# Ledger of designs, part 43: peptides against a protein of PDB entry 7MKK

Target 1, 71 residues: chain A of PDB entry 7MKK
Amino acid sequence: SMKEKVKAKLVEIRKFVPFIRRVRIDFQDTLSKVQGHRLDALVNLLDREDVSMSSLNKIEVIIDKLRTRFN

## One batch from the design tools (peptide; made by RFdiffusion4, then SolubleMPNN)

Design b2_p18_8_s2 (from b2_p18_8 with W3M D7L S8K E15K)
Fold by OpenDDE base, seed 2:
Structure b2_p18_8_s2 (fold): chain B 71 residues (1-71), chain A 18 residues (1-18)
Amino acid sequence: as target 1 above (71 residues)
Amino acid sequence: SEMEEILKLLDEVFKEEF
C-alpha cells in the first residue's frame, strides 16, 4: 500500500538525519541564517509520520544535493 | 546555485507539509 511505501521511504530518509544535523553544525559559519533555519526545519519535519510521498521524494533529492556539496 | 536549488526544493516541501 501507499501507506507502507511512505513508511519505508521515511525510514530510509531518516537514516540521513544525523548527516543533516552534521551539515547544519559543521558548516554553520558558511551557511546563511536562512539556510540554517531551513535545515533545522527539515530535521524537525522528519520527526513526523504524516509526510507525503511527494515531499519524501523531494527530500531525497535535497539530501543527494547536500551530499554532493558537503558529503 | 546548488544551495538556491536546495532552498527552492525545501520551500516546496514546506509548502506541502506546513
Scores: peptide ipSAE 0.732, ipTM 0.942, DockQ to the pose 0.876
Fold by OpenDDE base, seed 4:
Structure b2_p18_8_s2 (fold): chain B 71 residues (1-71), chain A 18 residues (1-18)
Amino acid sequence: as target 1 above (71 residues)
Amino acid sequence: SEMEEILKLLDEVFKEEF
């Protein structure tokens, strides 16, 4: 079901929460306040159970872009 | 910039979820 697919995607994306936290902390002096707060909000969002597939697909792209920029 | 693109995508996500 779609619900099962969403849950599976969320589990996979949550594996990158430590990476997002590392980006937030390791580059805290380089990031603007706005950038930092948005990364914090992203981590908070990923703690929820009811994130849409549309959002999860966008978050996957965000993570890929972060990985490209910050390794 | 790359970060601006990330921020735009984040804003889209936040509009959907918050």
Scores: peptide ipSAE 0.730, ipTM 0.942, DockQ to the pose 0.896
Fold by OpenDDE base, seed 5:
Structure b2_p18_8_s2 (fold): chain B 71 residues (1-71), chain A 18 residues (1-18)
Amino acid sequence: as target 1 above (71 residues)
Amino acid sequence: SEMEEILKLLDEVFKEEF
């Protein structure tokens, strides 16, 4: 079902929460305040269970871009 | 910039979820 697909996608994306937190901390001096706040908000969002598939797909792209930039 | 693009995508996500 779509609900199960969303849950599966969320589980996979949550695996990158430690990475996002590491980026936030390791590059704190490089990131602007707004950039840091956005990353914090992203981590907080991923604590929710009701994130849409549309958003999860975008978040996956965001993570890919972060990985490209920050390892 | 790449970060600007990331920020734009984040804003889209936040708009959708909040």
Scores: peptide ipSAE 0.729, ipTM 0.942, DockQ to the pose 0.890
Fold by OpenDDE base, seed 1:
Structure b2_p18_8_s2 (fold): chain B 71 residues (1-71), chain A 18 residues (1-18)
Amino acid sequence: as target 1 above (71 residues)
Amino acid sequence: SEMEEILKLLDEVFKEEF
């Protein structure tokens, strides 16, 4: 079901929360205030259970782009 | 830039979820 697919996707994406937090902290002095706030908001969003598949697919792309830029 | 693309995607997500 779509519900189970969403749950599975969320579990996989949450594995990258420590990475997102690390990017936020390690590059705090380089990131603009708005960039930092948006990364914080992303981490907070991933604590929720009601994130849509559409958003999860976009978040996966965001993580891939962050990994490319920040290792 | 790459970061601007990330920010655009984040804005789309936040518009949808918040």
Scores: peptide ipSAE 0.728, ipTM 0.942, DockQ to the pose 0.874

Design b2_p18_8_s3 (from b2_p18_8, 7 letters changed)
Fold by OpenDDE base, seed 5:
Structure b2_p18_8_s3 (fold): chain B 71 residues (1-71), chain A 18 residues (1-18)
Amino acid sequence: as target 1 above (71 residues)
Amino acid sequence: DEEKEILELLDEVFKEEE
């Protein structure tokens, strides 16, 4: 079902939460307060159970950009 | 939409802040 697909995608995206948290900490001195707060907001967003497939796809692109920039 | 706003604001994480 679509619900199962969303759940599976959310599980896959949540695997990157530790990475996002590491970026937030490891680069804290180079990130602005605004950038840091946005990364915190991303982690908080991924704690939600009601994130749409559209949003999860956008978050995946964001994570790919983070991986490219921050390893 | 808070979710949409967060996603839009995250694009600026990859920009240099002036």
Scores: peptide ipSAE 0.120, ipTM 0.649, DockQ to the pose 0.102
Fold by OpenDDE base, seed 4:
Structure b2_p18_8_s3 (fold): chain B 71 residues (1-71), chain A 18 residues (1-18)
Amino acid sequence: as target 1 above (71 residues)
Amino acid sequence: DEEKEILELLDEVFKEEE
């Protein structure tokens, strides 16, 4: 079902939460307060269970950009 | 929609703040 697909995608995206948290901490002095707060918001967003597939796909692109810049 | 707004704001993480 679509619900099962969303859950599966969310599980895959959540694997990057530790990475996002590390970026937030490791680059805290380089990031602006606003940028840091946005990374916190991303982690908080991934704690939600009602995230749409469209949003999860956008989050995946964001994570790929984070990996390119910070990893 | 808070989720949409958060996603739009996250794009600015990759921009230099003026």
Scores: peptide ipSAE 0.121, ipTM 0.649, DockQ to the pose 0.102
Fold by OpenDDE base, seed 1:
Structure b2_p18_8_s3 (fold): chain B 71 residues (1-71), chain A 18 residues (1-18)
Amino acid sequence: as target 1 above (71 residues)
Amino acid sequence: DEEKEILELLDEVFKEEE
């Protein structure tokens, strides 16, 4: 079902939460306060159960950009 | 915070600060 696909996608994306938190900490002095708060908001968003497949696909793109910029 | 707004604002994390 679509619900099962969303849950599976969310589980896979949540594997990157430790990476996002690490970027937030390691680059705290380089990131502005607003950029840091946005990364915190991304982590908080991934804690929700009602995220759509469309949003999860956008989050994957964001994570790929983070990986490119922050290794 | 609205989910869509959070995702849109995250694009600025990848912009160079002026």
Scores: peptide ipSAE 0.116, ipTM 0.643, DockQ to the pose 0.098
Fold by OpenDDE base, seed 3:
Structure b2_p18_8_s3 (fold): chain B 71 residues (1-71), chain A 18 residues (1-18)
Amino acid sequence: as target 1 above (71 residues)
Amino acid sequence: DEEKEILELLDEVFKEEE
């Protein structure tokens, strides 16, 4: 079902939460307060169960950009 | 819609803030 697909995608994306948290801390002095807050908000969003597939796809692109910049 | 707002703001993570 679509609900099962969303849950599976969310599980896969949640694997990057430790990475996002590391970026937030390791680059705290480089990031603005606003950028840091947005990364915190991203982590908090991934704790939710009511995220749509379209939102999860956008989050995946954001994570790929983070990986490229902060690798 | 808090989720949509967060996603829109995340595009700015890769830009310098003023």
Scores: peptide ipSAE 0.120, ipTM 0.652, DockQ to the pose 0.128

Design b2_p18_8_s4 (from b2_p18_8, 6 letters changed)
Fold by OpenDDE base, seed 1:
Structure b2_p18_8_s4 (fold): chain B 71 residues (1-71), chain A 18 residues (1-18)
Amino acid sequence: as target 1 above (71 residues)
Amino acid sequence: SMDKEILELLDEVFKEEF
């Protein structure tokens, strides 16, 4: 079901929360306040259980692009 | 500096969820 797929994707994406937190710190001096807030909100969003599949798919893309930038 | 594409995706997620 879609519900089970959302849960599974959320579990996988949560593995990257420490990575996202590190990105937030590394770019702290170059990000605007609103941009920094967006990253903080992203981390907080991943603590929720009611995240849409659309958002999770976009977050997965964000993580992949960030990993490419850092690696 | 972060890439424009990443920042735009962040804004889209924010618009959907907040």
Scores: peptide ipSAE 0.358, ipTM 0.846, DockQ to the pose 0.638
Fold by OpenDDE base, seed 2:
Structure b2_p18_8_s4 (fold): chain B 71 residues (1-71), chain A 18 residues (1-18)
Amino acid sequence: as target 1 above (71 residues)
Amino acid sequence: SMDKEILELLDEVFKEEF
């Protein structure tokens, strides 16, 4: 079911929360206040259970792009 | 610096969920 797929994807994406937190710190001086807030909100969003598949797909793309530019 | 494309995706997620 879609619910099961969302849950599975959320579990996998959550593994990258520490990475996202590190990115937030690394880019803090190059991000606007709004942009920084967006990253903070992203981290908080991943603690929720009601995240859409659409959002999770976009978040996966974000993580992939960040991984190519940040170790 | 963070690429414009990444920032746009972040904004899209924000608008979708908040």
Scores: peptide ipSAE 0.388, ipTM 0.858, DockQ to the pose 0.667
Fold by OpenDDE base, seed 3:
Structure b2_p18_8_s4 (fold): chain B 71 residues (1-71), chain A 18 residues (1-18)
Amino acid sequence: as target 1 above (71 residues)
Amino acid sequence: SMDKEILELLDEVFKEEF
C-alpha cells in the first residue's frame, strides 16, 4: 500500500537526519533566516509519520544534491 | 552558498507540509 511505501521511504530518509543537521551548521553563515528555518523545519518534519510521498521524493532529491556538494 | 535549486525544493516541501 501507499502507506507502507511512505513508511519505508521515511525509514531510509531518516538515516540522513544527522547529515542534514551538519549541512545546516555548515551553511549557517550564508543562509537567510528564512532559509535556515526551512532546513530546521525539514529536520523536524522527518520526525512525523504523516509526510506525503511527494514531499519525501523532493527531500530525497535535496539530500542527493547536498551529498554531491559535501565531500 | 547553497544552490538555488536546493533552496527552491526546500520551499516547496515547506509549502506542502506547513
Scores: peptide ipSAE 0.394, ipTM 0.861, DockQ to the pose 0.696
Fold by OpenDDE base, seed 4:
Structure b2_p18_8_s4 (fold): chain B 71 residues (1-71), chain A 18 residues (1-18)
Amino acid sequence: as target 1 above (71 residues)
Amino acid sequence: SMDKEILELLDEVFKEEF
């Protein structure tokens, strides 16, 4: 089911939370207050269980792009 | 700085969830 797929995707995305936190620190001085806040909110969002598949797919793309940049 | 495309995606996620 879609619900099961969302839960599975969320489990996989959560593995990258430490990476996202590191990115937040690395870009802390270059991000605007709004951008920094939104990145913090993203990390907090991943603690929830009711994230949409649409959002999770976008977050996956974000992580992939960040990983490419950071190798 | 962080790539513009990444920041735009962050904004989209924010608008969807908050």
Scores: peptide ipSAE 0.502, ipTM 0.892, DockQ to the pose 0.679

## One batch from the design tools (peptide; made by RFdiffusion4, then SolubleMPNN)

Design b2_p19_1_s1 (from b2_p19_1 with E2R I6E D7N E16M)
Fold by OpenDDE base, seed 5:
Structure b2_p19_1_s1 (fold): chain B 71 residues (1-71), chain A 19 residues (1-19)
Amino acid sequence: as target 1 above (71 residues)
Amino acid sequence: SREEEENEMLDELLEMLEE
């Protein structure tokens, strides 16, 4: 079902939460206040169970871009 | 709505990370 697909994708995306947290910490001094806040908000969003597939797809792209920029 | 605000935040993150 779609619900199960969303759940599976959320589980996979959550594997990158430690990475996002690390980016936030390691680059805290170089990130703007707004940028830092957005990363915090992203982590908080991933704590939720009610995330749409559309949002998860966007988050996947964001993580890919973060990985490219911050390794 | 919450979802609208989240989508806006995600869109802003995407824009921030654009080359």
Scores: peptide ipSAE 0.700, ipTM 0.921, DockQ to the pose 0.835
Fold by OpenDDE base, seed 1:
Structure b2_p19_1_s1 (fold): chain B 71 residues (1-71), chain A 19 residues (1-19)
Amino acid sequence: as target 1 above (71 residues)
Amino acid sequence: SREEEENEMLDELLEMLEE
């Protein structure tokens, strides 16, 4: 079901929370305040259980781009 | 709505990460 797919996607994406936190800290000197805030907001969002598949798909793209830019 | 604000934030992140 879509519900189960959402749950599975959320579990997989949450594995990257430590990475997102690391990017936030390691590049704090080069990130603008708004960029840092957005990364914090992303982490906070992933603490929720009611994230839509649409949002999770966007987050997956974001993580891919973060991995490309920040290793 | 919350979801609209969430999507806006995510869109802004995507734009920020565009080369």
Scores: peptide ipSAE 0.700, ipTM 0.920, DockQ to the pose 0.848
Fold by OpenDDE base, seed 4:
Structure b2_p19_1_s1 (fold): chain B 71 residues (1-71), chain A 19 residues (1-19)
Amino acid sequence: as target 1 above (71 residues)
Amino acid sequence: SREEEENEMLDELLEMLEE
């Protein structure tokens, strides 16, 4: 079901939360205040259980871009 | 809605990370 797919994707995406937190901290001086805030918001969003597939798909793209830029 | 606001934030993040 779509519900199961969402849950599975959320589990996979959450594996990157430590990475996102690390980016936020390691590059805190480089990131603008608004950039840092958005990363914080992203992490907070991933703490939720009611994230849509649409949002998760966007988050996946974001993580890919973060990985490219911040290794 | 909450989801709309979250999506807006995500869109802004995507834009921020675009070249």
Scores: peptide ipSAE 0.702, ipTM 0.921, DockQ to the pose 0.847
Fold by OpenDDE base, seed 3:
Order: structure tokens, then C-alpha cells, then sequence
Structure b2_p19_1_s1 (fold): chain B 71 residues (1-71), chain A 19 residues (1-19)
């Protein structure tokens, strides 16, 4: 079901939360205040259970771009 | 709404990370 697919994707995306937190801290001097705030908000969002598939798809793209830029 | 603000934040992140 769609609900099961959402849960499965959320589980996979949450594996990158430590990475996102690391980017936020390690590159804090390079990131603007706004950029840092957005990364914090992203981590907070992934703590929720009610994230939509559309949001998860965007987050997946974001993580790919973060991995490209921040190793 | 929360969802609207969430989407706005995600869109801003995508824009920030554009090459």
C-alpha cells in the first residue's frame, strides 16, 4: 500500500539523519544562518511520522545533493 | 499550514543546493 511505501522510504531516508547533522556542524562556518536553519528544520522534519511521499521524494533529492557537495 | 511551510523549506533547500 501507499502507506507501507511511505513508511519504508522514511526508514531509508532516516539512515541519513546522522549525515545531515554532521554536515550542519562540520560546515557551520561555511553555511549561512539561513542554510543552517534549513538543515536543522530538515532533521526535525524527519523525526515526524506523518511526512508525505511528495516531501520524502524532495528530501531524497536534497540528500543526494548534500552527498555530492559535502561528501 | 505546516505542510505548506514544510514544502517551502524543502524547496528553498533544493534551490540552495542547485549547481
Amino acid sequence: as target 1 above (71 residues)
Amino acid sequence: SREEEENEMLDELLEMLEE
Scores: peptide ipSAE 0.699, ipTM 0.920, DockQ to the pose 0.804

Design b2_p19_1_s2 (from b2_p19_1, 6 letters changed)
Fold by OpenDDE base, seed 3:
Structure b2_p19_1_s2 (fold): chain B 71 residues (1-71), chain A 19 residues (1-19)
Amino acid sequence: as target 1 above (71 residues)
Amino acid sequence: SKEEKEEEMLDELLKMLEE
Protein backbone atom coordinates (compact mmCIF):
# COMPACT_ATOMS: atom_id res chain seq x y z
CA SER B 1 0.00 0.00 0.00
CA MET B 2 0.96 3.63 -0.40
CA LYS B 3 0.92 4.02 3.35
CA GLU B 4 3.46 1.25 3.81
CA LYS B 5 5.60 2.61 0.97
CA VAL B 6 5.65 6.02 2.62
CA LYS B 7 6.71 4.50 5.93
CA ALA B 8 9.48 2.50 4.29
CA LYS B 9 10.78 5.50 2.36
CA LEU B 10 10.73 7.65 5.47
CA VAL B 11 12.84 5.07 7.29
CA GLU B 12 15.40 5.10 4.49
CA ILE B 13 15.55 8.88 4.22
CA ARG B 14 15.96 9.25 7.98
CA LYS B 15 19.28 7.46 7.65
CA PHE B 16 20.60 10.70 6.15
CA VAL B 17 19.52 12.94 9.04
CA PRO B 18 22.98 12.78 10.65
CA PHE B 19 24.49 13.83 7.32
CA ILE B 20 22.10 16.77 6.99
CA ARG B 21 22.93 17.86 10.54
CA ARG B 22 26.64 17.71 9.75
CA VAL B 23 26.18 19.82 6.62
CA ARG B 24 24.24 22.36 8.65
CA ILE B 25 26.97 22.66 11.27
CA ASP B 26 30.13 22.19 9.19
CA PHE B 27 29.09 24.78 6.63
CA GLN B 28 27.18 27.12 8.90
CA ASP B 29 29.59 29.98 8.23
CA THR B 30 29.10 29.71 4.46
CA LEU B 31 25.31 29.37 4.62
CA SER B 32 22.97 32.29 4.92
CA LYS B 33 20.64 32.47 7.90
CA VAL B 34 17.69 31.43 5.76
CA GLN B 35 19.62 28.53 4.24
CA GLY B 36 20.55 27.29 7.69
CA HIS B 37 16.96 27.64 8.83
CA ARG B 38 15.76 25.60 5.86
CA LEU B 39 18.15 22.78 6.69
CA ASP B 40 16.96 22.84 10.29
CA ALA B 41 13.38 22.71 9.06
CA LEU B 42 14.22 19.74 6.85
CA VAL B 43 15.59 17.82 9.82
CA ASN B 44 12.51 18.70 11.84
CA LEU B 45 10.26 17.59 9.00
CA LEU B 46 11.91 14.19 8.93
CA ASP B 47 11.10 13.76 12.62
CA ARG B 48 7.39 13.72 11.76
CA GLU B 49 5.37 10.66 10.82
CA ASP B 50 2.90 12.43 8.53
CA VAL B 51 5.12 13.20 5.54
CA SER B 52 3.67 12.67 2.07
CA MET B 53 5.27 10.62 -0.67
CA SER B 54 5.53 13.77 -2.76
CA SER B 55 7.54 15.49 -0.05
CA LEU B 56 9.72 12.44 0.49
CA ASN B 57 10.53 12.31 -3.21
CA LYS B 58 11.63 15.94 -3.12
CA ILE B 59 13.67 15.30 0.00
CA GLU B 60 15.44 12.44 -1.75
CA VAL B 61 16.48 14.82 -4.53
CA ILE B 62 17.60 17.37 -1.97
CA ILE B 63 19.76 14.80 -0.21
CA ASP B 64 21.33 13.77 -3.51
CA LYS B 65 22.21 17.37 -4.25
CA LEU B 66 23.59 17.86 -0.75
CA ARG B 67 25.80 14.81 -1.19
CA THR B 68 27.06 16.15 -4.50
CA ARG B 69 27.99 19.51 -3.02
CA PHE B 70 29.07 18.54 0.48
CA ASN B 71 30.48 15.02 -0.10
CA SER A 1 -1.39 25.79 5.51
CA LYS A 2 1.23 23.60 7.13
CA GLU A 3 1.51 21.50 3.99
CA GLU A 4 1.94 24.60 1.86
CA LYS A 5 4.73 25.90 4.07
CA GLU A 6 6.44 22.53 3.90
CA GLU A 7 6.22 22.55 0.11
CA GLU A 8 7.63 26.06 -0.06
CA MET A 9 10.53 25.15 2.20
CA LEU A 10 11.41 22.11 0.12
CA ASP A 11 11.19 24.08 -3.11
CA GLU A 12 13.49 26.73 -1.71
CA LEU A 13 16.01 24.09 -0.67
CA LEU A 14 15.96 22.70 -4.19
CA LYS A 15 16.49 26.17 -5.57
CA MET A 16 19.38 26.77 -3.18
CA LEU A 17 21.10 23.58 -4.25
CA GLU A 18 20.67 24.33 -7.94
CA GLU A 19 22.67 27.55 -7.64
Scores: peptide ipSAE 0.678, ipTM 0.910, DockQ to the pose 0.860; fails the geometry check
Fold by OpenDDE base, seed 4:
Structure b2_p19_1_s2 (fold): chain B 71 residues (1-71), chain A 19 residues (1-19)
Amino acid sequence: as target 1 above (71 residues)
Amino acid sequence: SKEEKEEEMLDELLKMLEE
């Protein structure tokens, strides 16, 4: 079911939360205030259980781009 | 709405990371 797919994707995406936190801290001085705030908001969003598949798909792309740029 | 702001935030992150 879609519900099961959402839960599974959320579990997988959450594995990258430590990475996102690390990017936020390590590059704090090079990020603008608004960029830093958005990364913080992203981490906070992933603490929730009510995240849509659409949002999770976007987050997956974001993580891929972060990995490419920040290792 | 809150959901709309969430989507906007995600879209802005995507733009930020666009090469």
Scores: peptide ipSAE 0.675, ipTM 0.908, DockQ to the pose 0.811
Fold by OpenDDE base, seed 5:
Structure b2_p19_1_s2 (fold): chain B 71 residues (1-71), chain A 19 residues (1-19)
Amino acid sequence: as target 1 above (71 residues)
Amino acid sequence: SKEEKEEEMLDELLKMLEE
């Protein structure tokens, strides 16, 4: 079901939460206040269970871009 | 709404990371 697909995708994306947190900390001085806030908000969003597939797809792209830029 | 703010935040992150 779609619900099961969303849950599975969320589980996979959550594996990158430590990475996102690390980016936020390691580059805190180079990020603008709003950029840092958005990364914090992203981490907080991933704590929720009610995230749409559309949002999860966007988050996956964001993580890919973060990995490319921040390794 | 909360959902609208969430989408806006994600869109802005995508813009931030665009090449």
Scores: peptide ipSAE 0.677, ipTM 0.909, DockQ to the pose 0.803
Fold by OpenDDE base, seed 1:
Structure b2_p19_1_s2 (fold): chain B 71 residues (1-71), chain A 19 residues (1-19)
Amino acid sequence: as target 1 above (71 residues)
Amino acid sequence: SKEEKEEEMLDELLKMLEE
């Protein structure tokens, strides 16, 4: 079901929360305040249970780009 | 709305990460 797919994707995406936190910290000096805030907001968003598939798909792209840029 | 703000935040992150 779509519900189960959302849950499964959320579980997988959450595995990258430590990575996102590390990017936020390691590059704090080069990120603008708003950029840092957005990364914090992303982490906070992933603490929720009611995240849509659309949002999760975007987050997946974001994580891929973060991995490319920030190793 | 809350969803709109969330979407905007995600879109801005995508823009930030554009090459």
Scores: peptide ipSAE 0.677, ipTM 0.909, DockQ to the pose 0.823; fails the geometry check

Design b2_p19_1_s3 (from b2_p19_1, 6 letters changed)
Fold by OpenDDE base, seed 2:
Structure b2_p19_1_s3 (fold): chain B 71 residues (1-71), chain A 19 residues (1-19)
Amino acid sequence: as target 1 above (71 residues)
Amino acid sequence: SEEKKVEEMLDELLKMLEE
């Protein structure tokens, strides 16, 4: 079901939370205030269970881009 | 809506990472 797919996707995406937190902290001095805030918001978002598939798909792209830029 | 706010935030993240 779509609900199960969302749950599975969320579990997979959450594996990258430590990475996102590392980016936020390790590059705190490089990131602008707004960029830092957005990363914080992203981490907080992933604590929720009501994230849509659409959002999760976007988050996946975001993580891929973060990995490309921040290793 | 909250969903709209989330989407907007994500769009902004995508935007900043597409530079």
Scores: peptide ipSAE 0.712, ipTM 0.924, DockQ to the pose 0.868
Fold by OpenDDE base, seed 5:
Structure b2_p19_1_s3 (fold): chain B 71 residues (1-71), chain A 19 residues (1-19)
Amino acid sequence: as target 1 above (71 residues)
Amino acid sequence: SEEKKVEEMLDELLKMLEE
């Protein structure tokens, strides 16, 4: 079901929360206030259970880009 | 709406990470 697909994707995306937190901290001095806030908001968003598939798909792309740039 | 704010935030993240 779609619900199960969303749940599965959320579980997979949450595996990257520690990475996002590390990016936020490790590059804190180089990130603008707005950029830092957005990363914080992203982490907070992933604590929720009501994230849409559309949002999760975007987050997956974001994580991919973060990995490319900051990993 | 909250959903709109989330989408806007994600879109902005995508933009800032564009090459």
Scores: peptide ipSAE 0.710, ipTM 0.923, DockQ to the pose 0.828
Fold by OpenDDE base, seed 1:
Structure b2_p19_1_s3 (fold): chain B 71 residues (1-71), chain A 19 residues (1-19)
Amino acid sequence: as target 1 above (71 residues)
Amino acid sequence: SEEKKVEEMLDELLKMLEE
C-alpha cells in the first residue's frame, strides 16, 4: 500500500540523519544562518511520522545533492 | 497549511544546493 511505501521510504531516509547533522556542524562556518536553520528543520522534519511521499521524494534529491557537495 | 510550509522549506533547500 501507499502507506507502507511511505513508511519504508521514511525508514531509509532516516538513515541519512547523522549525515545531515554532520554537514550542519562541519560546515557551520560557511553556511548562512538561514541555511543552517533549513538543515536543522530538515532533521526535525524527519522525526515526524506524517511526512508525505512528495516531501520524501524531495528529501531524497536533497540528500543526493548534499552528498555531492559535501562528500 | 503545514504541508505547504514543509514543501516551501524543502524547495528552499533545493535552491540552496543548486547555487
Scores: peptide ipSAE 0.709, ipTM 0.923, DockQ to the pose 0.887
Fold by OpenDDE base, seed 4:
Structure b2_p19_1_s3 (fold): chain B 71 residues (1-71), chain A 19 residues (1-19)
Amino acid sequence: as target 1 above (71 residues)
Amino acid sequence: SEEKKVEEMLDELLKMLEE
């Protein structure tokens, strides 16, 4: 079911929460306030259970781009 | 809606990372 697929995707994406938190902290001085807030919001979003598959797919792309830019 | 707000935030993150 879509519900099961979403849950599985969410579990995989959540593996990167520590990474996102580290990016937020390690690059805090180089990020704008808005950029920092967006990263915080992303982490908070991943605490939720009602994230859509569409959103999770976008988050996956975001994480890939973060990994490219911030190691 | 909450979904719309989430999507907008994610789109802004994508935009930020594509600069």
Scores: peptide ipSAE 0.712, ipTM 0.924, DockQ to the pose 0.904

Design b2_p19_1_s4 (from b2_p19_1, 5 letters changed)
Fold by OpenDDE base, seed 1:
Structure b2_p19_1_s4 (fold): chain B 71 residues (1-71), chain A 19 residues (1-19)
Amino acid sequence: as target 1 above (71 residues)
Amino acid sequence: SEEEEVEKMLDELLKMLEE
């Protein structure tokens, strides 16, 4: 079901939370306050269970771009 | 709505990473 797909994707995306947190900390001096806040907000969002599939798809793209830029 | 705010935040992140 779609609900199960959302749950599965959320579980997979959450595996990258430590990475996002690390980017936030390692590049704190080069990130603007708003950029840092956005990363914090992303981490906080992933603590929720009501994230839509659309949002999760965007988050996957974001993570890929983070990996490209910061790794 | 809350959902709209989430989407706006995600869009902002995408824009940030495309700079």
Scores: peptide ipSAE 0.694, ipTM 0.920, DockQ to the pose 0.860
Fold by OpenDDE base, seed 2:
Structure b2_p19_1_s4 (fold): chain B 71 residues (1-71), chain A 19 residues (1-19)
Amino acid sequence: as target 1 above (71 residues)
Amino acid sequence: SEEEEVEKMLDELLKMLEE
């Protein structure tokens, strides 16, 4: 079901939360306030259970781009 | 709505990470 797909996707995406937190902290001095806030918001978002598939797909792209830029 | 706020935030993240 779509609900189960969302749950599975969320579990997979959450595996990158430590990475996102590392980016936020390790590059705190490089990131603008806005950028830092957005990363904080992203981490907080991933604590929720009501994230849509659409959002999760966007988050996947975001993580891929973060991985590319922040290793 | 909350959903709209989330989407806007994500869109902004995508935008800042655009090449």
Scores: peptide ipSAE 0.695, ipTM 0.920, DockQ to the pose 0.827
Fold by OpenDDE base, seed 5:
Structure b2_p19_1_s4 (fold): chain B 71 residues (1-71), chain A 19 residues (1-19)
Amino acid sequence: as target 1 above (71 residues)
Amino acid sequence: SEEEEVEKMLDELLKMLEE
């Protein structure tokens, strides 16, 4: 079901929360206030259970880009 | 709405990470 797909994707995306947190901290001095806030907001968003598939797909792309740039 | 705000934030993140 779509619900199960969303749940599965959320579980997979949440595996990257520690990475996002590390990016936020490791590059804190180089990130603008706005950029830092956005990363914080992203982490907070992933604590929720009501994230849409559309949002999760975008987050997956974001994580991919973060990995490319900061990993 | 909250959903709109989330989408806006995600879109802005995508923009800032554009190559």
Scores: peptide ipSAE 0.694, ipTM 0.920, DockQ to the pose 0.824
Fold by OpenDDE base, seed 4:
Formats: C-alpha cells, sequence, structure tokens
Structure b2_p19_1_s4 (fold): chain B 71 residues (1-71), chain A 19 residues (1-19)
C-alpha cells in the first residue's frame, strides 16, 4: 500500500536526520537565518508521520544536494 | 494548508541548494 511505502521511505530518509542536524550546526555561521530555519523545519518535518510521498521524494533530492555541498 | 506550506518550504530548500 501507499501507506506502507511512505513509512518505508520515511524510515530511510530519517537515517539522514543526524546529518542534517550536523549541517545546521557546523555551518551555522555561514548560513543565513532563513537557511538555518529551513534546515530546522526540515528536521522537524521528518518527526511527523503524515509526510507525503511527493514530499519525501523532494527531501531525498535535498539530502543528496546537501551531501554534495556539505560532505 | 499544511501540505502546501511543506511543499513551499521544500521548494525553497531546493532553490537554495541550486544556487
Amino acid sequence: as target 1 above (71 residues)
Amino acid sequence: SEEEEVEKMLDELLKMLEE
């Protein structure tokens, strides 16, 4: 089911929450307030259970880009 | 809606990371 697929995707994406948190902290001085807030919001979003598959797919792209830019 | 707000936030993140 889509519900099961979403849950599985969410589990995989959540593996990167520590990474996102580290990016937020390690680069805090180089990020604008808005950029920092967006990263915080992303982490908070991943605490939720009602994230859509569409959103999770976008988040996956975001994480890939973060990994490219911030190691 | 919350979904719309989430999508907007994610789009802004994507935009930020594509600069």
Scores: peptide ipSAE 0.697, ipTM 0.921, DockQ to the pose 0.879

